# Peptides against a protein of PDB entry 2AUS, part 60

Target 1, 323 residues: chain A of PDB entry 2AUS
Amino acid sequence: ADIKREVIVKDDKAETNPKWGFPPDKRPIELHIQYGVINLDKPPGPTSHEVVAWIKRILNLEKAGHGGTLDPKVSGVLPVALERATRVVQALLPAGKEYVALMHLHGDVPEDKIRAVMKEFEGEIIQRPPLRSAVKRRLRTRKVYYIEILEIDGRDVLFRVGVEAGTYIRSLIHHIGLALGVGAHMAELRRTRSGPFKEDETLVTLHDLVDYYHFWKEDGIEEYIRKAIQPMEKAVEHLPKIWIKDSAVAAVAHGANLTVPGIVKLNAGIKKGDLVAIMTLKDELVALGKAMMSTQEMIERSKGIAVDVEKVFMPRDWYPKLW

## One batch from the design tools (peptide; aimed at target 1 H207 D211 H214)

Design b2_p24_8_s2 (made by RFdiffusion4, then SolubleMPNN; its pose is not in this set)
Fold by OpenDDE base, seed 1:
Structure b2_p24_8_s2 (fold): chain B 323 residues (1-323), chain A 24 residues (1-24)
Amino acid sequence: as target 1 above (323 residues)
Amino acid sequence: SAEEEEEHKEILERLEELEREAAE
């Protein structure tokens, strides 16, 4: 379940000017695309890089990036951030992932034993990155958040698995097979979730994108392409948020660090070192940054650097300089 | 638009080839 973070209000009198900025729901179509993220259903076959290159060609874009590589044979949820939103993938790379996997066992195992052993793989596991990974092949721990067995048909086990970013499902299945004593391999894999992006009505194919682009450019129908692209703010829904005063927005948009006096409200549970989203009072993403204080320190202190701003998204001219 | 249509066609044809190869 998406843990609803508590919102702590620091300044209950703070107002926002409706004439400033561009709220996610009120962006013209061209601006919506410039600050967009596609929840792509990646087909099996192409690499994640090929698919991103094709999206740029289809939509006539200069820049795009993906929220975490899927192998060529792996299908499903691939968030693709567009143009000015391209760097929002920084928020998606560390996000949890969900998969549906088909595991094929190399011998007969009673169903009760399959269920019992797979339950033992919930929690911390030790993995070594595969040879094809650019990651150094050192042993590391990863979290398996949950395993849900969907179907068992003889030697075929269909299951849902929630995992920490950079968990290798192929390696997990190999270790499950060893624990069962018969061995196993990954027959099929689909990613069903990447952070806030999941299999829902926002999931679109490359074919859908071609059709929706034609409806927009040839017929003047914006509705389909608008629905196919999510606002970049969707890509930070899973992060802790800090909402700032209108008077602080232009400074942060120019790359200034967020100071404590600029905070209007914030999520509970922020720790020093956390990645946080800096938002306007209209829920516009201004920047990503590293928390330099906890939530408690941001409430108790009257001054100091609250967030070290790492990446600005908002244009410098959306809000006026009020200093 | 004709150049864009041909480019889109080439992309979809290449996609179908790769999907077929992945199913084998």
Scores: peptide ipSAE 0.516, ipTM 0.938, DockQ to the pose 0.498
OpenDDE base, seeds 2, 3, 4, 5: peptide ipSAE 0.506, 0.516, 0.508, 0.514; ipTM 0.936, 0.938, 0.936, 0.937

Design b2_p24_8_s3 (made by RFdiffusion4, then SolubleMPNN; its pose is not in this set)
Fold by OpenDDE base, seed 2:
Structure b2_p24_8_s3 (fold): chain B 323 residues (1-323), chain A 24 residues (1-24)
Amino acid sequence: as target 1 above (323 residues)
Amino acid sequence: SEEEREEHEEIKRRLEELEREAAE
């Protein structure tokens, strides 16, 4: 998620009308909620689905969805997309995750050996999904981006781990334990990051949401609930972006594919087949789609379909039809 | 509404129960 992408400008003279759209920072509170994502601190105990159901009850919402399941006993970062933003979770599901885990070893192992073996698990690992997973129990490769040992206390190893989406930390710990020759199990697990969502000032509890909702509805204070809900655009920060002309926004908002003439600027390194976010010049999310061209092709070509639009988020009326 | 408050209190109680069960 922290990869700074270069921005290539195709049209340096492109302007945007300030009267059109609703920039993420200028949405009325009701609209902000309709296009919101909560960086929820999921408590241990409930399922991710139960927590989403509770958020819907607390905030009086019809729809919500989460950016990747946490087990009941696992706490921490659970992005919950609200109402019209619900489908933005598709951008978060494939995003990298970070966890802090406590591994308990079933025997004594020298610290140097623990450190050496755990370092060998950085990179590509082979995993089998757990029995409870709806995923077919086929062996699959996953990336471990990094392992940072935080503390070693005898048989207890506290570590931070960055992983590809759908990496099972319990399985990782099991394999580490096997490699150490003594066996191990996962004692505790907390998710500290899900793509662009991390443990920061935006992390809120269910209790916070209840209180903030009451402050808004009973006391007329919207500040707390506004801060507790991130704009849906936060959920796509990790994606490569394409910024489009005002004249192209309404067409894309109606489900038309993005054509090359509509592009004002774009991130470097887009490949054909990548999931990309289509943005306005005001950094509003219009749609998610599949890149049909590379960045280079989008720069060099004067015409053609740049993005196959898969999911529209922006209402059709935020920008005028200019076709 | 009073109904919303009761619902929120029920959610809080159930959360506390589940958190206790997870700590055991």
Scores: peptide ipSAE 0.247, ipTM 0.848, DockQ to the pose 0.604
OpenDDE base, seeds 1, 3, 4, 5: peptide ipSAE 0.244, 0.000, 0.011, 0.021; ipTM 0.850, 0.286, 0.427, 0.478

Design b2_p24_8_s4 (made by RFdiffusion4, then SolubleMPNN; its pose is not in this set)
Fold by OpenDDE base, seed 5:
Structure b2_p24_8_s4 (fold): chain B 323 residues (1-323), chain A 24 residues (1-24)
Amino acid sequence: as target 1 above (323 residues)
Amino acid sequence: SAEERKEHQEILERLKELEEEAAL
């Protein structure tokens, strides 16, 4: 999420009508909720599904989904996409994750050896999904982006780890323990990041959500519930973006593919087959789609399908039909 | 509403039970 993508401007004269759409910062509270994502601090105990069900009950929602399962005993960052934003979780499922883990060693190991061996686990690792996973138990490669040892206290090793989506920290700790020659187990695990969602001022508990809901419904104070819900556009910050003309928005909102003439600006480094976010000039998410061209092809070509539109989020009436 | 408050309290009680079970 932290990689600043270069923005290439294709049409520097393109303007947007301020009367059209609902920018993420200007949605009425009901509409904000309909297009929202909660950065939930999932407590230990409940499943991710139970927590999503409770959020739906608390907020009187028909639909919600989460940005990647946390085990019952695992706490921390669980993005929960609401109502019309529910499908945005598909942008979060493949996103990188960060955890803080406590590893308990089953024997004494010199600190220098712990540090050296854990450093060797940065990079590509081979994992098998656990039995409790709905995922087929095939061996697969996963990337460990970084391991940062925070503290070593005898046999207890506290560390931060950045990983590719679907890396199992329990399995990583087991393999580290084997490499150390003493064995190890995961004592504690917290997820500190899920793509663009991290531990920050936007992180809220279920208790916070209950309180903030009551402040809104009983006291008429919408500020807290508004802050507790992020716009769905937050959930696509890590994706490459394509910004489109006002004249193209309604067509894409109706499920039409994005054609090259509709592009105003785009991120560098888009490849054919990439998941991309189609945005308005007001940074509203119109749709997710598959890039049918590279960034370079989208710049050089005058015609053709730039994005195969897979998932529309924007309502059809936010922008006028200009065709 | 009083009914919503009751339902929310029941959720938080069930959450507390599960948190206590997870600490064991």
Scores: peptide ipSAE 0.616, ipTM 0.956, DockQ to the pose 0.542
OpenDDE base, seeds 1, 2, 3, 4: peptide ipSAE 0.610, 0.613, 0.607, 0.608; ipTM 0.955, 0.956, 0.955, 0.955

## One batch from the design tools (peptide; aimed at target 1 V100 L102 L150 E151)

Design b2_p25_1 (made by RFdiffusion4)
Pose (drawn by RFdiffusion4):
Structure b2_p25_1 (pose): chain A 309 residues (1-127, 142-323), chain P 25 residues (1-25)
Amino acid sequence: ADIKREVIVKDDKAETNPKWGFPPDKRPIELHIQYGVINLDKPPGPTSHEVVAWIKRILNLEKAGHGGTLDPKVSGVLPVALERATRVVQALLPAGKEYVALMHLHGDVPEDKIRAVMKEFEGEIIQRKVYYIEILEIDGRDVLFRVGVEAGTYIRSLIHHIGLALGVGAHMAELRRTRSGPFKEDETLVTLHDLVDYYHFWKEDGIEEYIRKAIQPMEKAVEHLPKIWIKDSAVAAVAHGANLTVPGIVKLNAGIKKGDLVAIMTLKDELVALGKAMMSTQEMIERSKGIAVDVEKVFMPRDWYPKLW
Amino acid sequence: SEEEEEEEFREKFEEMLEKHKEEEE
């Protein structure tokens, strides 16, 4: 997921006018929240659905959604997209996820076999692909390991299968998600407590600094997604519901294949929309016309890059 | 009991994870 993609510039002269839109990290606080995402450290106990409901109450929001469900007892990274950016969590499906898990073996097994069997579970699995498994600690029947997986991978099922392969059986004692696409345990990971307090600092004390840092621009959700940057003049047509045509492309990532989920970005690096690529990168470069992206969801409001009559 | 066992696992997991986070620092 976190492979740095090469950027190919087709129109080296394209410029963006600062009058239109906003750099993503410079939105007025209200707009920042309307188009924000929270990198939330989900506490054990509540369901992911309940956590989102609490967030909507805390931030007095109309709409919100999480990216990748965590079960009630699972803690960790839970991206919660807010308001107008609610559907941006769609961008996380192609990106992977990482967990730290504690596996309790129902029988004694030599460490040698445990490491050997765990390794064999990398690659593909049926319940999804397991990118990597790293054993952190093996203490008796307790195995602590870090695992990277494709989205929708049920870790409980993976541990159960490891138990079968070892014949002794296995139980997932605990699980914590450490990565969900571009969201990881860094300075942006916040708790529900921080969110409530920072909201009070803003609405009661008039200080926006803390609630601002606790919420990320929605563009964060597409950091690991192939991108196509378009001219200022092309943003309006897309923001108004039109698919993206090739003439509007300024630069794009290498490796885009037909059918890939892509992010359409302004030259300010704001998220305009998510869509499916109808052409490859090379075809987008060589061709002068045609629909480059079948737009599935528009995020940018019509007001930022307006059509003037 | 089952609840006490689950609590012990939670405590153990937190301690092991904290340790390995500190080592990785």

Design b2_p25_1_s1 (made by RFdiffusion4, then SolubleMPNN; from b2_p25_1, 16 letters changed)
Fold by OpenDDE base, seed 5:
Structure b2_p25_1_s1 (fold): chain B 323 residues (1-323), chain A 25 residues (1-25)
Amino acid sequence: as target 1 above (323 residues)
Amino acid sequence: SAAAEEERRREYFRRRVREQEERER
């Protein structure tokens, strides 16, 4: 998510009509909710599915989905995509995660040894999914991007960890405990990041959502509920982007694949097979798709399918048909 | 006025929601 992607411009003269579409910052409150994602502080206790069901009741919604399961006992960042944005969670499932974990050691270990051994778990690790996981219980490699020890108090080790999607922190702590020779278990776990969603001013509780919905419905105050809901475009900030001409938007919104002539600008470092976000020049999410070309091929070629469109988000009629 | 523009956007949205719900039936 923190990779600054260079933007390569193919057409520096491409303009956008301000009358077309609904930019993320200019959506009426009802439309903002329909294309929204909540950065929820999930409480410990309920399942991620129960929390999504509660949000649907609180906000009177028909559809919602979460950006990656948290176990019942795990708190923190749970992105919840609303209504028409529900399927944007597909962009968040493969996204990196950060956690703060409390590891309890089953014996006394010198602090220098704790620090040295935990540093060896940065990089590629071998994991087996838990029995209760929907994932096939096969050995798999996962990346640990970083481990930051926050505090050591005797046998209690508080640490921050950045990991590849589907890394099991409980299993990581178990393996660290084995490497230390005393054993360990996970005492507490909080998710502090899910792709672009972090512990920041956008993080809201279920209680906040109740209050903010009442302020809107009873008092007519839209400000709080508007701030509590992020535009769906937030959920794709970590993806490589391709920005398209106004003339290409309606075709893609009808489910047509993106062709090379429709590209105005794009991020560097797109590879064939990457998940990409197709954006308007007003930073509206049109669709998610699979890159059929690299960035270099999209620059050099004059024609061909650039993106295989997998999921459309934009309504078909926000932009005119220009074909 | 900014209020009249916002109401036109809300009316446009309400129409688009209805047209999509009718197509998903």
Scores: peptide ipSAE 0.017, ipTM 0.434, DockQ to the pose 0.010
OpenDDE base, seeds 1, 2, 3, 4: peptide ipSAE 0.006, 0.000, 0.008, 0.006; ipTM 0.339, 0.250, 0.376, 0.341

Design b2_p25_1_s4 (made by RFdiffusion4, then SolubleMPNN; from b2_p25_1, 18 letters changed)
Fold by OpenDDE base, seed 4:
Structure b2_p25_1_s4 (fold): chain B 323 residues (1-323), chain A 25 residues (1-25)
Amino acid sequence: as target 1 above (323 residues)
Amino acid sequence: SAAEAAAAARERFARLVARAEAEEA
């Protein structure tokens, strides 16, 4: 999520009509909910699916989906995409994750050795998915972006870890324990980040959602429920973006592929095959798609399919059809 | 490449395991 992406401008004269669309900050509360994502503090105990089912009941929703499973015993950041935004979770599945973990060592190890060995686990590691995973149990590499030791108390090691999506912290701790010669297990785990979603002022509990929904429905106070729900655009902040002309928005909203002439500006470093967010000039999410060109090809070419549109989010009527 | 990264990670893990085994001996 913290990857600063350069923005390359192709059309510096492109303007946007302020009367078209609904920018993330200008959605009526009902529309905001329809295109919302909750940064939920998942309690320990329930499954991620049970929590999603509770949110649907609390908020009277037909559809919702989560941005990556947490085990029942694992607490913390669970993005829950609502209604028309439900499929934005596809952007969050490949996103980096952060955890705070408590590792319990099965023997006494000097702190200097603990620190030295844990630092060696930064970078590429080998993991085998656990038996309970729906993922094929093939050996695979995963990135550990950082390990920060927070506290060492005898055999208990509290640490923060940033990891590539689908890294198993339980397996990491097991391998650290083997490398220390004494063995180890995961005592506690909390997820503190899922891509752009972190422990901040946007983190809400299930109790908060009950109260905030009540304040809206019974007292007419929308402020709390509005703040508790993030716009779906937050769920794509970590993706490379392509911003399009107002004249291209309705076509993409109808499911047409994005062609090169529709591009106003784009992030640097897009590769063919990357998941990209197609945005309006008002930072509204139109669609997710697969890049069919690199950033360089999108700059140099005058024509061709830039993005294969996989999932439309924007309603067809927010922008006029200009074709 | 992903294959080279996988090979380097295998070699690193093999070194970590071999070190742990040598400290138990």
Scores: peptide ipSAE 0.015, ipTM 0.359, DockQ to the pose 0.021
OpenDDE base, seeds 1, 2, 3, 5: peptide ipSAE 0.000, 0.007, 0.000, 0.000; ipTM 0.300, 0.338, 0.343, 0.291

Design b2_p25_2 (made by RFdiffusion4)
Pose (drawn by RFdiffusion4):
Structure b2_p25_2 (pose): chain A 309 residues (1-127, 142-323), chain P 25 residues (1-25)
Amino acid sequence: ADIKREVIVKDDKAETNPKWGFPPDKRPIELHIQYGVINLDKPPGPTSHEVVAWIKRILNLEKAGHGGTLDPKVSGVLPVALERATRVVQALLPAGKEYVALMHLHGDVPEDKIRAVMKEFEGEIIQRKVYYIEILEIDGRDVLFRVGVEAGTYIRSLIHHIGLALGVGAHMAELRRTRSGPFKEDETLVTLHDLVDYYHFWKEDGIEEYIRKAIQPMEKAVEHLPKIWIKDSAVAAVAHGANLTVPGIVKLNAGIKKGDLVAIMTLKDELVALGKAMMSTQEMIERSKGIAVDVEKVFMPRDWYPKLW
Amino acid sequence: EEEEIERYKEEAREKIAEREEEEAE
């Protein structure tokens, strides 16, 4: 997921006018929230659905959604997209996820076999692909490990299968997500308590600084997604519902294949929309016309890059 | 990285101790 993609510039002269839109980290606080995502450290106990409901009540929001469900007892990274950026969590499906898990073996098994068997579970699995498994600690029947997986991978099922392969049986004692695409345990990871308090600092004390840092621009959700940057003049057509045509492309990531989920970005690096690539990177460079991206969801409002009559 | 691994190990040990106490009760 976190492979740095090469950027290919097709139109080296394209410039963006500051009058239109906003750099993503410079939106007025209200707009910042309308188009924001929270990197939330979900506490054990509530369902992911319940956590989103609490967030909507805390921030007095009309709409919100999480990216990748965590079960009630699971803690950790739970990206919660807000308001107009609610659907941006779609961008996380192609990105991977990472968990730290505690596995309790129902029988005694030599560490040698445990490490050997765990390693064999990398690659593919049926219940999804397991990118990597790193054993952190093996204390008796307790195995602490870090695992990177494809989205939708059920870790409980993975541990159960490891138990079968060992014959002794296994139980997942606890699970914590440490990564969900670009969201990880860094300075942007916030708790529900921080969110409530920072909201009070803003609405009661008039200080926007803390609630601002607790909420990330929606562009954060597409950090690991292939991108196509378009001209200012092309943003309006897309923002108004048109698919993206090749003439509007300024630069793009290498490796884009037909059918790939892509992010259409302005030259300010704001998220315009998510869509499906109808052409490859090379075809987008060589061709002068045609539909480059079948737009699935538009995020940018029509007001930022307006169509003037 | 190492600090995080140590934090996870500490949390895992606390969880194991709580589990063993409940089983003993």

Design b2_p25_2_s1 (made by RFdiffusion4, then SolubleMPNN; from b2_p25_2, 13 letters changed)
Fold by OpenDDE base, seed 1:
Structure b2_p25_2_s1 (fold): chain B 323 residues (1-323), chain A 25 residues (1-25)
Amino acid sequence: as target 1 above (323 residues)
Amino acid sequence: MEEKIEEYKRQFAEIRARRAAEEAA
């Protein structure tokens, strides 16, 4: 998520009308909620779906969705997209995850051996999805980005792990235990990161949401609920971006594919097939789509479909039709 | 980052202590 992407300017003369759209930081509170994402600290016990249902009840919402299931016993970072932003969770599904895990070993192992063996699990690993997963139970490769041992206390190993989306930490711990020769199981798990969402000042509990909603509805204080909800644009910070002309916004908001003439600036390193965020010059999310060209092709070509638009977020009336 | 690591160590130390008590009972 922390990859600083270079920005290539294609049209340095492109201006934006300040009267059009609603930039993330200028949304009225009701509109901010309609296009919001909560960085929820999911408690242990409930399912991710039960927690989403509770948020809908607390905030009086019609729709919400989560940015990737946590097991009932797993706590921590659960992005919950609200109302009009509900479908932005599709950007978070492929995003990297970080966890803190407690592994319990079934026998005594020297610390040096624990450290050496756990280091061998950095990189590509082969996993079989668990029985409870909706994913086909075929062997698949997943990347472990890093393993950091935080503490070793006899048979208990506390560690931080960064992983590719859909890596099963329970399965990782099982395989570490086999490699150590004694066996192991996952004692505890907390998710500390989901793409751009991490444990920071934006992390809120269900209790916080109850209180903050009360302060808004009963006391007229919107500050707390405003801070507790991130703009939907936060949920796409990890994606490559394409910024478009004001004249292209209404067409894309109506579901038209983005053509090359509509591009003002774009991130470097876009490949054909990448999920990309289409943005206004005011950093408003218009749509998500599949890149049909590389960054280089989008620079060099004068015409053609740059992005196949898969999901529109922006209302059709925020920008005028200029086509 | 260090403060957060110490927070995780504390949280998981309490869980380890509880489990050790459950296994000893």
Scores: peptide ipSAE 0.173, ipTM 0.740, DockQ to the pose 0.862
OpenDDE base, seeds 2, 3, 4, 5: peptide ipSAE 0.233, 0.178, 0.098, 0.193; ipTM 0.776, 0.737, 0.698, 0.754; seeds 2, 3, 5 fail the geometry check

Design b2_p25_3_s1 (made by RFdiffusion4, then SolubleMPNN; its pose is not in this set)
Fold by OpenDDE base, seed 1:
Structure b2_p25_3_s1 (fold): chain B 323 residues (1-323), chain A 25 residues (1-25)
Amino acid sequence: as target 1 above (323 residues)
Amino acid sequence: MEAEERAREEERRRYFRERLERHRA
């Protein structure tokens, strides 16, 4: 579920200067690319790193990064953050994922039993990371948010699954197969969602990117490449937000921590330690940081450090220095 | 063996694609 976060206004008189900054919808194409994220349909076959290297080559980029590895055989939603936006992938790593999987059973099981057992895997599961994972191979809990059975065809079970970041669908299917008593394996897998990125009109192929870049460079047509690249702000839609005064933007862009007086409005339900997006009043991403206060503390307090700024995205010159 | 395994992998990939298209929101 897209968590609609309530917005609490702290300063209802705060205005923004329309001459300052570059709102996501008003960026020149070159600047849009510099602060862009591609919702890539990763083909089966290549690694996520190979695909990122191809995008860099296609779009003539110096830097890019992906919002969470897909295995070579896995297709679908791979967010690829570009250039100055590359570090925004940090916001996508902890984000929920959705997949469609084909599970093949190693024996015959009544459909009613398949449905009943798969429903028991909604909630918390215990997993061990595979050997190929860069993470420590400790047992850990993961949340399965939902399992939706789409089709059952004898021994083949097509299902949609929403999971916490770093849930291994192959391991889930193995455990389902054990619980069914016949065993199972993952035959096919596609990722259909990675946080705010899903299968929608923004999903593009590598071929689309080749063509769209060509249309821009050779024909002067920007429309296609502009639509193929999302603003970096898309990559933080799922995070709690704090909107700041124009007078606070330059300080945060210089790497200063956000103090309570700089806050204009904020989402409800921020906890100390949460990853938050610091935004301008024009919905421009200034920085990512760690909340040092709850939402309630940020409302009630007159002073103090609200956010420890970890990653600055906005250039220092988009807003004037007002201190 | 390898040819039959490839054929089964291609059939599973085809099946999966066809079913995914039916369940696109």
Scores: peptide ipSAE 0.183, ipTM 0.780, DockQ to the pose 0.804
OpenDDE base, seeds 2, 3, 4, 5: peptide ipSAE 0.136, 0.032, 0.086, 0.120; ipTM 0.704, 0.662, 0.692, 0.746; seed 4 fails the geometry check

Design b2_p25_3_s4 (made by RFdiffusion4, then SolubleMPNN; its pose is not in this set)
Fold by OpenDDE base, seed 4:
Structure b2_p25_3_s4 (fold): chain B 323 residues (1-323), chain A 25 residues (1-25)
Amino acid sequence: as target 1 above (323 residues)
Amino acid sequence: SAAARRAAEEERRRYFEEKLARHRA
């Protein structure tokens, strides 16, 4: 999520009408909720699905979805996309994750050996999805971006780990234990990051949501519930972006593919096949789609399909039809 | 016993939370 992406401007004269759309910071509270994502601190015990069902009951919502399953016993960062934003979770599923884990060793190992062996697990690892996973159980590589040992207390190793999406920390710990020669298991796990969502001032509990919804509905105080819900645009901060002209917004909002003439600016480093966010010049999420061109092709070409639009979020009427 | 297992799970949870609290920047 912290990858600064260069922005290439194709049309430096493109202006946006301030009367069109609803920028993320200017949505009425009802609309903010309809296009919201909660950075939930999932408690240990319930499933991610049970927690989503509780949020739907607390906030009187028809639909919601989560940005990647946490096991029942795992706590921490669970992005929950609300109502019209529910499908933005597709942007979060492939996003990197961070965890803090407690690994318990099955024998005594010198601290220096623990540190040395755990450092060898930074990089590419081979994993097989667990039996309970809906993912096909084929061997696959996963990247471990970093391992930071926080504390070693005899046989208990507390560490932070940044990983590619769908890396199984339990399997990582098992392999570390094998490499140490004594064996190990995952004693505890907390997720501290899911793409752009981390442990920060936006992290809220289920109890916070109960209280904040009550303050809004009974006391007329919307401030707390507004702060507790992030705009759906937060859920795409880690994606490469393409910003489009006002005259292209309504067509994309109707499900038309983005063509090259609609592009005002774009991030560098887009490859064909990448998931990209199509944005207005006011940083509103219009749609998610698959890049059909590289950044370079989108710069050099005057025509063609730049993005195959897979999921529209913006209502069709926020921008006028200018075609 | 099921009670002893729950107590051990709760103790391990508390131990983990105490460690997490020390390393929260």
Scores: peptide ipSAE 0.447, ipTM 0.911, DockQ to the pose 0.733
OpenDDE base, seeds 1, 2, 3, 5: peptide ipSAE 0.439, 0.436, 0.440, 0.433; ipTM 0.909, 0.908, 0.909, 0.907

